# Peptides against a protein of PDB entry 2KNC, part 38

Target 1, 74 residues: chain A of PDB entry 2KNC
Amino acid sequence: KGPDILVVLLSVMGAILLIGLAALLIWKLLITIHDRKEFAKFEEERARAKWDTANNPLYKEATSTFTNITYRGT

## One batch from the design tools (peptide; made by RFdiffusion4, then SolubleMPNN)

Design b2_p17_4_s2 (from b2_p17_4, 14 letters changed)
Fold by OpenDDE base, seed 1:
Structure b2_p17_4_s2 (fold): chain B 74 residues (1-74), chain A 17 residues (1-17)
Amino acid sequence: as target 1 above (74 residues)
Amino acid sequence: LLELLAAILLALLELLL
């Protein structure tokens, strides 16, 4: 039985749609993996920058405690 | 995924012959 021309046409259309959908899923997966790696790198760089800021020797606390050596609290 | 796609394409080719 030769393939019904309608079955052939529908199968080819279905194959093209499935290939297109598969390509989109692969593309989305690759982007999602890329974005997760980039986000992880960004959070690591941000964490490092926070540590560097906490130890910034240019940051002078606005509050300096002076021990007044002349104040003998009786 | 690629193997699944290849299997679908093969099954469609077998249906077409």
Scores: peptide ipSAE 0.052, ipTM 0.657, DockQ to the pose 0.049
Fold by OpenDDE base, seed 4:
Structure b2_p17_4_s2 (fold): chain B 74 residues (1-74), chain A 17 residues (1-17)
Amino acid sequence: as target 1 above (74 residues)
Amino acid sequence: LLELLAAILLALLELLL
């Protein structure tokens, strides 16, 4: 009994659909992993830039408290 | 992954014979 032509056609169609879905899932997974790594790197660089700006010695508080040593409070 | 793909292709070939 030759394979039922309908079973062969449905199996080939099912296999093509499964391969297509698997390829789309792999592609989506690769993009999602890439995007998360790039975003994590961007947030780390932004955090470092903010820390470097907070430690920027150019933002020495312009508030130098000069203790006047000559003020003998009566 | 490649072995799974090969197994699927083999199972399809066995169904075609």
Scores: peptide ipSAE 0.049, ipTM 0.647, DockQ to the pose 0.046
Fold by OpenDDE base, seed 3:
Structure b2_p17_4_s2 (fold): chain B 74 residues (1-74), chain A 17 residues (1-17)
Amino acid sequence: as target 1 above (74 residues)
Amino acid sequence: LLELLAAILLALLELLL
């Protein structure tokens, strides 16, 4: 019995859809792993930069807190 | 990976013939 033409068409369509979906899942997985590694590296570099800044005796914080002695909060 | 994909495609083709 020759392959039912409908079964062949549906199987080819299903295979194309499954390959496309698998490729998208692999692509998304690779991006997600890459992005998480890059973000973790960025947060580590940012943490190190904060430590180096805190230990630099020439660093003056851009934010100065002034106690306004004249401000009696009403 | 490509070999596994080829094996899956071949097995699907053998099931359809």
Scores: peptide ipSAE 0.042, ipTM 0.634, DockQ to the pose 0.079
Fold by OpenDDE base, seed 5:
Structure b2_p17_4_s2 (fold): chain B 74 residues (1-74), chain A 17 residues (1-17)
Amino acid sequence: as target 1 above (74 residues)
Amino acid sequence: LLELLAAILLALLELLL
């Protein structure tokens, strides 16, 4: 008895859908891994730039707190 | 994954014969 043509058609359609879904999952996984590596690098570079700016000896804070020793509150 | 795809293709071929 030859294969049921309906079973063959449904199995081929199912296989194509599964291959398509697998390809989309692989694609999404590769992008997600790439984006996470790039984002982690960006946040590390941003953190480093902030720390280096805080330690820059040329950075003068715009706000100097002077304790006025002559301020006797009347 | 590739082995799973090969197994699915083989099972489909066995169903077609």
Scores: peptide ipSAE 0.055, ipTM 0.655, DockQ to the pose 0.058

Design b2_p17_4_s3 (from b2_p17_4, 14 letters changed)
Fold by OpenDDE base, seed 3:
Structure b2_p17_4_s3 (fold): chain B 74 residues (1-74), chain A 17 residues (1-17)
Amino acid sequence: as target 1 above (74 residues)
Amino acid sequence: LLSLLAEVLSLLLRLLL
């Protein structure tokens, strides 16, 4: 008995859907791995830049706390 | 993932032949 034409059609349709779904899962996985690596690199570069700024002897904090000794909070 | 895809393809080929 040759393969039932209906079984062949359903199997081909199922194969196409499974290949499409597998391709989407692979694509999503690649993006997720890429984004996590790029984000980790960005946070490391930002952390290094903060340390370089903190160790720069020419860095004066932009915020000076002036205690106004004459401000009696009335 | 690639192993699972190869397994699914092999099962489909076995169903078609």
Scores: peptide ipSAE 0.041, ipTM 0.632, DockQ to the pose 0.075
Fold by OpenDDE base, seed 5:
Structure b2_p17_4_s3 (fold): chain B 74 residues (1-74), chain A 17 residues (1-17)
Amino acid sequence: as target 1 above (74 residues)
Amino acid sequence: LLSLLAEVLSLLLRLLL
């Protein structure tokens, strides 16, 4: 019995769809890995910049806790 | 995924030959 032409046609169509889906999944995986590495680097740089700002000798804390030495709690 | 693709391609080749 020769290959059923319908089965061959459906199998070829299915194979093309699976190859296309596989290519899209690989593409999505590659960009997701890239974006996570770039985002992790950006968050590390942002964290470092916050630490450097906290140690900046020009940074005056916006909250000066003035302990009023003259506040004798009466 | 690659194993599944290889399986489908192998089945396709077996159906075509």
Scores: peptide ipSAE 0.044, ipTM 0.643, DockQ to the pose 0.054
Fold by OpenDDE base, seed 1:
Structure b2_p17_4_s3 (fold): chain B 74 residues (1-74), chain A 17 residues (1-17)
Amino acid sequence: as target 1 above (74 residues)
Amino acid sequence: LLSLLAEVLSLLLRLLL
């Protein structure tokens, strides 16, 4: 018995749908992996920049402690 | 994934022939 034309049509349609879904899943997975790598790099760069900001040589503390040499605590 | 695609394609080819 040759394959029922209906079974052939449904199998071809099902395969096209499965291939399409698989391609979309692969695409989404690749993007998600790429974005995670880029985000991890961005967070590492932000972490480094935050450490450099904590030691920014242009940052002057708003408070300067002056030892008053004239203050003789009697 | 490529193996699964090849397997699905092989099953289709077997169903068609």
Scores: peptide ipSAE 0.044, ipTM 0.643, DockQ to the pose 0.049
Fold by OpenDDE base, seed 4:
Structure b2_p17_4_s3 (fold): chain B 74 residues (1-74), chain A 17 residues (1-17)
Amino acid sequence: as target 1 above (74 residues)
Amino acid sequence: LLSLLAEVLSLLLRLLL
């Protein structure tokens, strides 16, 4: 008995939908992995920039301690 | 996902032949 034409049509439609869904899931997965790798690089660069900020020659400490050399603690 | 796609494709081929 030849394949039922309705079964063939429904199977082809189902396959197209599943391929489309699979392609969208793969695309979303690739983007998500890409974004996570880019974010990890950004956090690494930001971590390095914090270490460089500790040595920033433009950073002047907000507090300066002055020892009064004329203060004789009596 | 790839296994499921391969299974659906195998079922399609079995229904077509």
Scores: peptide ipSAE 0.043, ipTM 0.639, DockQ to the pose 0.049

Design b2_p17_4_s4 (from b2_p17_4, 13 letters changed)
Fold by OpenDDE base, seed 2:
Structure b2_p17_4_s4 (fold): chain B 74 residues (1-74), chain A 17 residues (1-17)
Amino acid sequence: as target 1 above (74 residues)
Amino acid sequence: LLDLLNLALQLLLALLS
């Protein structure tokens, strides 16, 4: 029996749709992995910068803790 | 990928037969 033109057409359309969806899923997956890696790198760099600032001898904490000598902690 | 292409080709040939 010759190929049913409708079956062939629907099969080709379905294949194109599946390829398109697969490409979109791969693209989304790659972006998601990239973004997670970039964010992790950014947080690591930020953490390092915070440690470097904490060890900066020029960094004075803005908060002055005054020991209240009259505070008798009961 | 090549296996998927071969499978797709086989399916196409099967549909055309």
Scores: peptide ipSAE 0.039, ipTM 0.643, DockQ to the pose 0.059
Fold by OpenDDE base, seed 3:
Structure b2_p17_4_s4 (fold): chain B 74 residues (1-74), chain A 17 residues (1-17)
Amino acid sequence: as target 1 above (74 residues)
Amino acid sequence: LLDLLNLALQLLLALLS
């Protein structure tokens, strides 16, 4: 019995969809792993920079808090 | 990878037989 044309068509369509889905899942997985590694590295570098800043006696914070004595919160 | 390709080919041949 020759292959049922409908079965062949549906199988090919299903295979294309599965390959496409698999490729998207692999792509998403690779990006997610990459982003997590890069973010972890960034947070580590930021933590080190904060420690170095805290230990530098010449460092002055760029942010100054001023109490506005004139502001009565109206 | 080659084994997966061979498996895919076998499945295709089995579907076409």
Scores: peptide ipSAE 0.035, ipTM 0.623, DockQ to the pose 0.076
Fold by OpenDDE base, seed 4:
Structure b2_p17_4_s4 (fold): chain B 74 residues (1-74), chain A 17 residues (1-17)
Amino acid sequence: as target 1 above (74 residues)
Amino acid sequence: LLDLLNLALQLLLALLS
């Protein structure tokens, strides 16, 4: 009994579809991992730049409190 | 991976026999 031509055709079609879907899933997964790593790096660099700006000595609060030693509080 | 490929090939040959 030769293999049923219909069974062979359906199995080959199914295999091609599964390989195609697997390739698309792998591709999407790789892109998603890449994008998340790049975004995480970008947010880390942005956070560091904000910390460097916050520690920038130019952002010393211009508000210095001077205690007037001559005020005797009468 | 090689075992999976060999299994897939064996299943294909068994389907064609």
Scores: peptide ipSAE 0.037, ipTM 0.628, DockQ to the pose 0.043
Fold by OpenDDE base, seed 5:
Structure b2_p17_4_s4 (fold): chain B 74 residues (1-74), chain A 17 residues (1-17)
Amino acid sequence: as target 1 above (74 residues)
Amino acid sequence: LLDLLNLALQLLLALLS
């Protein structure tokens, strides 16, 4: 008995859909890994820049706190 | 990839027989 043409057609269509889906999943995975690596690098550089600024002896805080010794709380 | 292609070809031939 020859192959059922409907079974052959559905199997080929299913295979094409699975290959297409697999390609999209691989593409999405590669982009997601790339974006996470770039974001992690960005956050590390940002964290380092913040720490370096905090340790810069030339950095003067815009806000100075002075204790008013003459304030007697009347 | 080559093994997967060979497997796919074998399955196709088996389906068409």
Scores: peptide ipSAE 0.037, ipTM 0.636, DockQ to the pose 0.059

Design b2_p17_5_s1 (from b2_p17_5, 16 letters changed)
Fold by OpenDDE base, seed 4:
Structure b2_p17_5_s1 (fold): chain B 74 residues (1-74), chain A 17 residues (1-17)
Amino acid sequence: as target 1 above (74 residues)
Amino acid sequence: VLEFLLRVLQLVLELLS
């Protein structure tokens, strides 16, 4: 008895759909892993740049406190 | 995933035999 043509057709359609879904899941997984690695590197570079910005030699704090030695609070 | 794809392929081959 040859395989039922309807069973073969439905199984082939199901297999194609499952392969397509698996390919999309693998693709999404690869992108997600890539993006997480790139984002982690970007956050590390930003963290390092924030530390370097704290030492920006051009950044003078807008507030300087001067103690007036001649001010006797009389 | 690979084992799943191989199992699906095996099932298709068994159905075609």
Scores: peptide ipSAE 0.055, ipTM 0.660, DockQ to the pose 0.140
Fold by OpenDDE base, seed 5:
Structure b2_p17_5_s1 (fold): chain B 74 residues (1-74), chain A 17 residues (1-17)
Amino acid sequence: as target 1 above (74 residues)
Amino acid sequence: VLEFLLRVLQLVLELLS
């Protein structure tokens, strides 16, 4: 008996849907991995910049703490 | 992915035979 045309149609439709879904999942996975790598690099560069600023002998803190000796706290 | 595509192609050919 020749192939059941309904079985063939449903199998082809199912295959197309599975291929499309697989392609979308691969695409989403690649983007997610790329974005996570870029974000991790950004956080590492930010952590290094903070470390370099803390060790810069030319860095004078913009905030100076002055004790107001005239403030009696009444 | 390639093996999956080959398996799908094989299954379609088996259904058409």
Scores: peptide ipSAE 0.054, ipTM 0.658, DockQ to the pose 0.231
Fold by OpenDDE base, seed 2:
Order: structure tokens, then C-alpha cells, then sequence
Structure b2_p17_5_s1 (fold): chain B 74 residues (1-74), chain A 17 residues (1-17)
């Protein structure tokens, strides 16, 4: 018996939907992997920049704390 | 992905035979 026309049509429609869904999932996965790699690199560069700024001898804090030796906390 | 597409193609061919 030749394939039931309805079964063939439903199978083709199902296959197209599955291919479309698979393509969207692959696309989303590729973007997510790309973004995570870029973000990880950015956080590493930011961490390095923070360490470099903390050790930069040219960085003077805008505020100087002076201990007033005459202030007896009475 | 390629194996999945081949499996879907095989299933469609089995339904058409």
C-alpha cells in the first residue's frame, strides 16, 4: 500500500518543524557560547586592570586620612 | 546535527517506501 498521503504530509511538516527548531537551538547555542567567551575575556581584562590600578604607583588616593595625634577620644 | 538530519531523512524515506 502506498504511503498514506496524510501520514506523509504530517511527517514532512513535523520534519520541517524539527529542522527549524534544531536550527534555532544551534543558533542560540552558538551565540551563547560566543557571548560567554567574550564575557569571560572581558572579566579577565577587568580583573587585570583592577589589579594594575591597585598596584599603580602613580595612583594617589583622592583622600588622605590623617590621624590627629592630639585627638584623645574623650 | 548531521547524524540527526540523516536519521530524519532515513525516517522520511522509510515512510515514502
Amino acid sequence: as target 1 above (74 residues)
Amino acid sequence: VLEFLLRVLQLVLELLS
Scores: peptide ipSAE 0.054, ipTM 0.657, DockQ to the pose 0.176
Fold by OpenDDE base, seed 1:
Structure b2_p17_5_s1 (fold): chain B 74 residues (1-74), chain A 17 residues (1-17)
Amino acid sequence: as target 1 above (74 residues)
Amino acid sequence: VLEFLLRVLQLVLELLS
């Protein structure tokens, strides 16, 4: 018996929907992986910038300790 | 994904036979 025309039509429609859904899932997965990699790099760069600031020989601490050598505590 | 597409293709071919 030839394929039931209704079964063929429903199978083709189902296949198109499944391919469309699979394409959307792949697209979302690729974006999610990309965004996680970019975010990880951004956090690494922020962490590095914090460390580079701490070790920057041009960074003068905002707190200067002035030792008053003439302060004789009574 | 490729295996899924192959399974769908096989199912469609089986349905058309």
Scores: peptide ipSAE 0.054, ipTM 0.657, DockQ to the pose 0.150

Design b2_p17_5_s2 (from b2_p17_5, 16 letters changed)
Fold by OpenDDE base, seed 4:
Structure b2_p17_5_s2 (fold): chain B 74 residues (1-74), chain A 17 residues (1-17)
Amino acid sequence: as target 1 above (74 residues)
Amino acid sequence: LDELLLLLLLLVLELLL
């Protein structure tokens, strides 16, 4: 039985739509994997920067406790 | 997902033959 011209037309239209959907899914997957790798790198760099900020010699805690040795409370 | 795509591909091929 020769392929019904309508069935061939609908199958070609369906195949084009599926290829388009597959391309969008692949694109979204690639972006999602890229973003996850970049976010993991940024969180590692931010974790390192937080440790480096704790060792920043410019960051003196604004609160220094001085024990006045001369204060003999009478 | 992959089996559904294979079944859909087989169905499209069977409709084209």
Scores: peptide ipSAE 0.041, ipTM 0.635, DockQ to the pose 0.098
Fold by OpenDDE base, seed 2:
Structure b2_p17_5_s2 (fold): chain B 74 residues (1-74), chain A 17 residues (1-17)
Amino acid sequence: as target 1 above (74 residues)
Amino acid sequence: LDELLLLLLLLVLELLL
């Protein structure tokens, strides 16, 4: 019995679809990993910049809290 | 990159239909 031509055609079509889907999934996975790594670096740099700003002796808080000792809230 | 993925997805859908 030679291979059923219909089974061969359907198997080739199915293989092309599976390869295409696998390529798309791999591509999406690579992009998602890339973007997450870049975002993680950006958040680390942003965290460091916030710590450096908090320890910068030239950083004056824009808000001076004056405790009004005379304010008895009614 | 997302546009290229969309174009590839559209091409695969066109080949399927």
Scores: peptide ipSAE 0.036, ipTM 0.628, DockQ to the pose 0.102
Fold by OpenDDE base, seed 1:
Structure b2_p17_5_s2 (fold): chain B 74 residues (1-74), chain A 17 residues (1-17)
Amino acid sequence: as target 1 above (74 residues)
Amino acid sequence: LDELLLLLLLLVLELLL
């Protein structure tokens, strides 16, 4: 029996919709993988910047504790 | 996933023939 013209039209429409949905899912997956890698790198760089700031000779701690060595607690 | 895609492609081809 030759293909029902209506079945062929519906199958082509369904295939186009499925290809479109598959392309959107692939695109979303690529973005999600990219964003997770970029966010992980950003958090690593922020962590590293916190460690590098601790070793930066230009960073003066906001709190300087001066222990007076002449303070004999009476 | 690839097997389901192949089955879907075969189903579309069987509907076209």
Scores: peptide ipSAE 0.042, ipTM 0.641, DockQ to the pose 0.108
Fold by OpenDDE base, seed 5:
Structure b2_p17_5_s2 (fold): chain B 74 residues (1-74), chain A 17 residues (1-17)
Amino acid sequence: as target 1 above (74 residues)
Amino acid sequence: LDELLLLLLLLVLELLL
């Protein structure tokens, strides 16, 4: 029995739609993995930059502690 | 996902044959 021409056309159309959907899912997955890796790298670089800034001898803490030499703690 | 894709591929093959 030759395949019904309509069944062949519908199967080919269905296959094209499924390949398209699969490509979109793969693309979304790749982006999601990429973004998570890039964000993790960005937070690591930000953490390193914060540590390097804290150890910078030019960093004056915004908190000026004035030792009141006149304060005799009772 | 893979099982569903295999079932779908088999269905497409059965429709072509």
Scores: peptide ipSAE 0.042, ipTM 0.641, DockQ to the pose 0.138

Design b2_p17_5_s3 (from b2_p17_5, 16 letters changed)
Fold by OpenDDE base, seed 5:
Structure b2_p17_5_s3 (fold): chain B 74 residues (1-74), chain A 17 residues (1-17)
Amino acid sequence: as target 1 above (74 residues)
Amino acid sequence: ILALLLATLLAVLALLL
């Protein structure tokens, strides 16, 4: 018995939809892996830049907290 | 995903034979 023409049409349509969905999932996965690696690198570089700023001998904190030893509150 | 694609391709092929 030849395959029912309706079963063939539905199977081909289903196969096209599944291939399309699989291609989109692969594409999304590749982008997500790429973006996570790039974002992790960016946050690491940003963290390093913050540490380098904190250790820069030219960076004098604008706020010098001097404990005045002579301030016995009367 | 690849296993599902292979399974669906085999299912379509089995319906066409």
Scores: peptide ipSAE 0.053, ipTM 0.665, DockQ to the pose 0.129
Fold by OpenDDE base, seed 3:
Structure b2_p17_5_s3 (fold): chain B 74 residues (1-74), chain A 17 residues (1-17)
Amino acid sequence: as target 1 above (74 residues)
Amino acid sequence: ILALLLATLLAVLALLL
């Protein structure tokens, strides 16, 4: 008995939908992995830039904390 | 994912035999 034409049609439709969904999931997974690697690199570069700024002898912090030696917190 | 694609291909093939 050849495959039921209805079973063949439904199986082909289901296969197309599953292949399409799988392709979208692969694409999304690749993008997500790429974006996570790029974001991790960006945060590392941003961390390095903060270290370089802190070590720049020309950079003076706009805010200096002075310990007032005359402030006896009574 | 690749295992699911292979499983779906085998399932479709098994329905066509």
Scores: peptide ipSAE 0.050, ipTM 0.659, DockQ to the pose 0.153
Fold by OpenDDE base, seed 1:
Structure b2_p17_5_s3 (fold): chain B 74 residues (1-74), chain A 17 residues (1-17)
Amino acid sequence: as target 1 above (74 residues)
Amino acid sequence: ILALLLATLLAVLALLL
C-alpha cells in the first residue's frame, strides 16, 4: 500500500510550516544577538560620553563661589 | 533549533518511506 496521499500532503505541509517557523526562530535569534552586541556598544559609548560630559569646559556652573581671601572677619 | 529541524525532517522522511 503506497503512503496514503493525505498523509503525504499533510506531512509536506507540516514540513513547510516547520521550516518557516525555524527560519523565523533563526532570524529572531540573529537579531537578538545583533541587538545585544549593538546595545553593549551603545552603553560603552554612552559611558564614555558621560565621562566627557563631566568635564565639559563650556559648562561653567552658574554659581561661582568667590572666596574673598582678603575678608578677615572681624 | 537546528537539531529539532533535523529531527522533524527525519521524522517526515521516515513517514514518507
Scores: peptide ipSAE 0.051, ipTM 0.664, DockQ to the pose 0.120
Fold by OpenDDE base, seed 2:
Structure b2_p17_5_s3 (fold): chain B 74 residues (1-74), chain A 17 residues (1-17)
Amino acid sequence: as target 1 above (74 residues)
Amino acid sequence: ILALLLATLLAVLALLL
């Protein structure tokens, strides 16, 4: 007995839906892996920038050391 | 997930043959 035309139609529709869902899941997975790698890189670059900011040429220490020219530390 | 998709595709093919 050949496959019932209804079973063939429902199976083809189901296969198309499953392929579409699989493509969306693969796409979401690829984006999620990409975004996690980029975010990790961004946090590393931000951490490195904070360490290099210790030598920011625009950062003047709030502490000014005044040498008192009249203080002869004896 | 991929194994389930492959199993469903094989099951659909087996129902068509």
Scores: peptide ipSAE 0.050, ipTM 0.659, DockQ to the pose 0.098

Design b2_p17_5_s4 (from b2_p17_5, 14 letters changed)
Fold by OpenDDE base, seed 1:
Structure b2_p17_5_s4 (fold): chain B 74 residues (1-74), chain A 17 residues (1-17)
Amino acid sequence: as target 1 above (74 residues)
Amino acid sequence: VLEFLLALLLEVLELLK
């Protein structure tokens, strides 16, 4: 019995669909891994760019405490 | 990918015999 032409057509169509689906899954996986790595790096750079206000020698606290020696609380 | 396409082509050619 020659190859069932319907089985051959369905197998070729199924194979093309599986290849297309596999390519989309691989592409989505690569983008998701890349984006997560780039986002993690960006959040690390942002965390580092939050200059530890305590350790920046150029940061002067905006709050200057002036002790008024003349303030006799009445 | 290329090896998988080649294997699939061979499988289809075997089904055609």
Scores: peptide ipSAE 0.041, ipTM 0.635, DockQ to the pose 0.185
Fold by OpenDDE base, seed 3:
Structure b2_p17_5_s4 (fold): chain B 74 residues (1-74), chain A 17 residues (1-17)
Amino acid sequence: as target 1 above (74 residues)
Amino acid sequence: VLEFLLALLLEVLELLK
């Protein structure tokens, strides 16, 4: 008796679905690992850029205290 | 992964005998 054609068809369909699902899971895992590494690098570069800005001798704080010399409090 | 795909291929080939 040859293999049951229905069992063969269902096994092939099941195999294709499992391979497709496994490929999607691997792809999602690789992207998630890549994105976390890239995000961590981006946060390190932003942290470094903030430190470089704070150490820049040309950095003027955004807060200028203007003393109004003409304000005689009456 | 590769060994799992090979095992699955062998199982499908065994069902075809």
Scores: peptide ipSAE 0.043, ipTM 0.631, DockQ to the pose 0.242
Fold by OpenDDE base, seed 2:
Structure b2_p17_5_s4 (fold): chain B 74 residues (1-74), chain A 17 residues (1-17)
Amino acid sequence: as target 1 above (74 residues)
Amino acid sequence: VLEFLLALLLEVLELLK
């Protein structure tokens, strides 16, 4: 029995769809891994920058709080 | 992936016999 032309056509179509889906999944996986690594690095650098700002002796808060010792809240 | 594609190609070639 010669090759069933319908089986061959369906197998080729199925193969193309599977290759296309696999390529999209690989592409999405690579981007997602890249973005997660970059985001993790960015959040680490941002965390360090906050710690450095909090411990910077040159950082003067723009707001000075004066406790008025003569303020008896009536 | 490559081995799977090669296996699939061999299966399609077997269906062509």
Scores: peptide ipSAE 0.042, ipTM 0.633, DockQ to the pose 0.174
Fold by OpenDDE base, seed 5:
Structure b2_p17_5_s4 (fold): chain B 74 residues (1-74), chain A 17 residues (1-17)
Amino acid sequence: as target 1 above (74 residues)
Amino acid sequence: VLEFLLALLLEVLELLK
């Protein structure tokens, strides 16, 4: 029996769809890995900037705790 | 990818035989 033209057409169509889907999945995976690495770097830089602000010798805390020595609690 | 395309081409050629 000669090649079933329907089987050949369906196999070629299925293969093209699978290759296209695989290429899109690989592309999306590469972007997602790139974006997560960049975001992790941004959060690390933000964490470092917060540590540097805590050690800034020019930073005077806006809150000075004054013990009122004249407060005789009644 | 290339080997998969070659394998697929061979399978299609076998189906055409």
Scores: peptide ipSAE 0.041, ipTM 0.636, DockQ to the pose 0.145

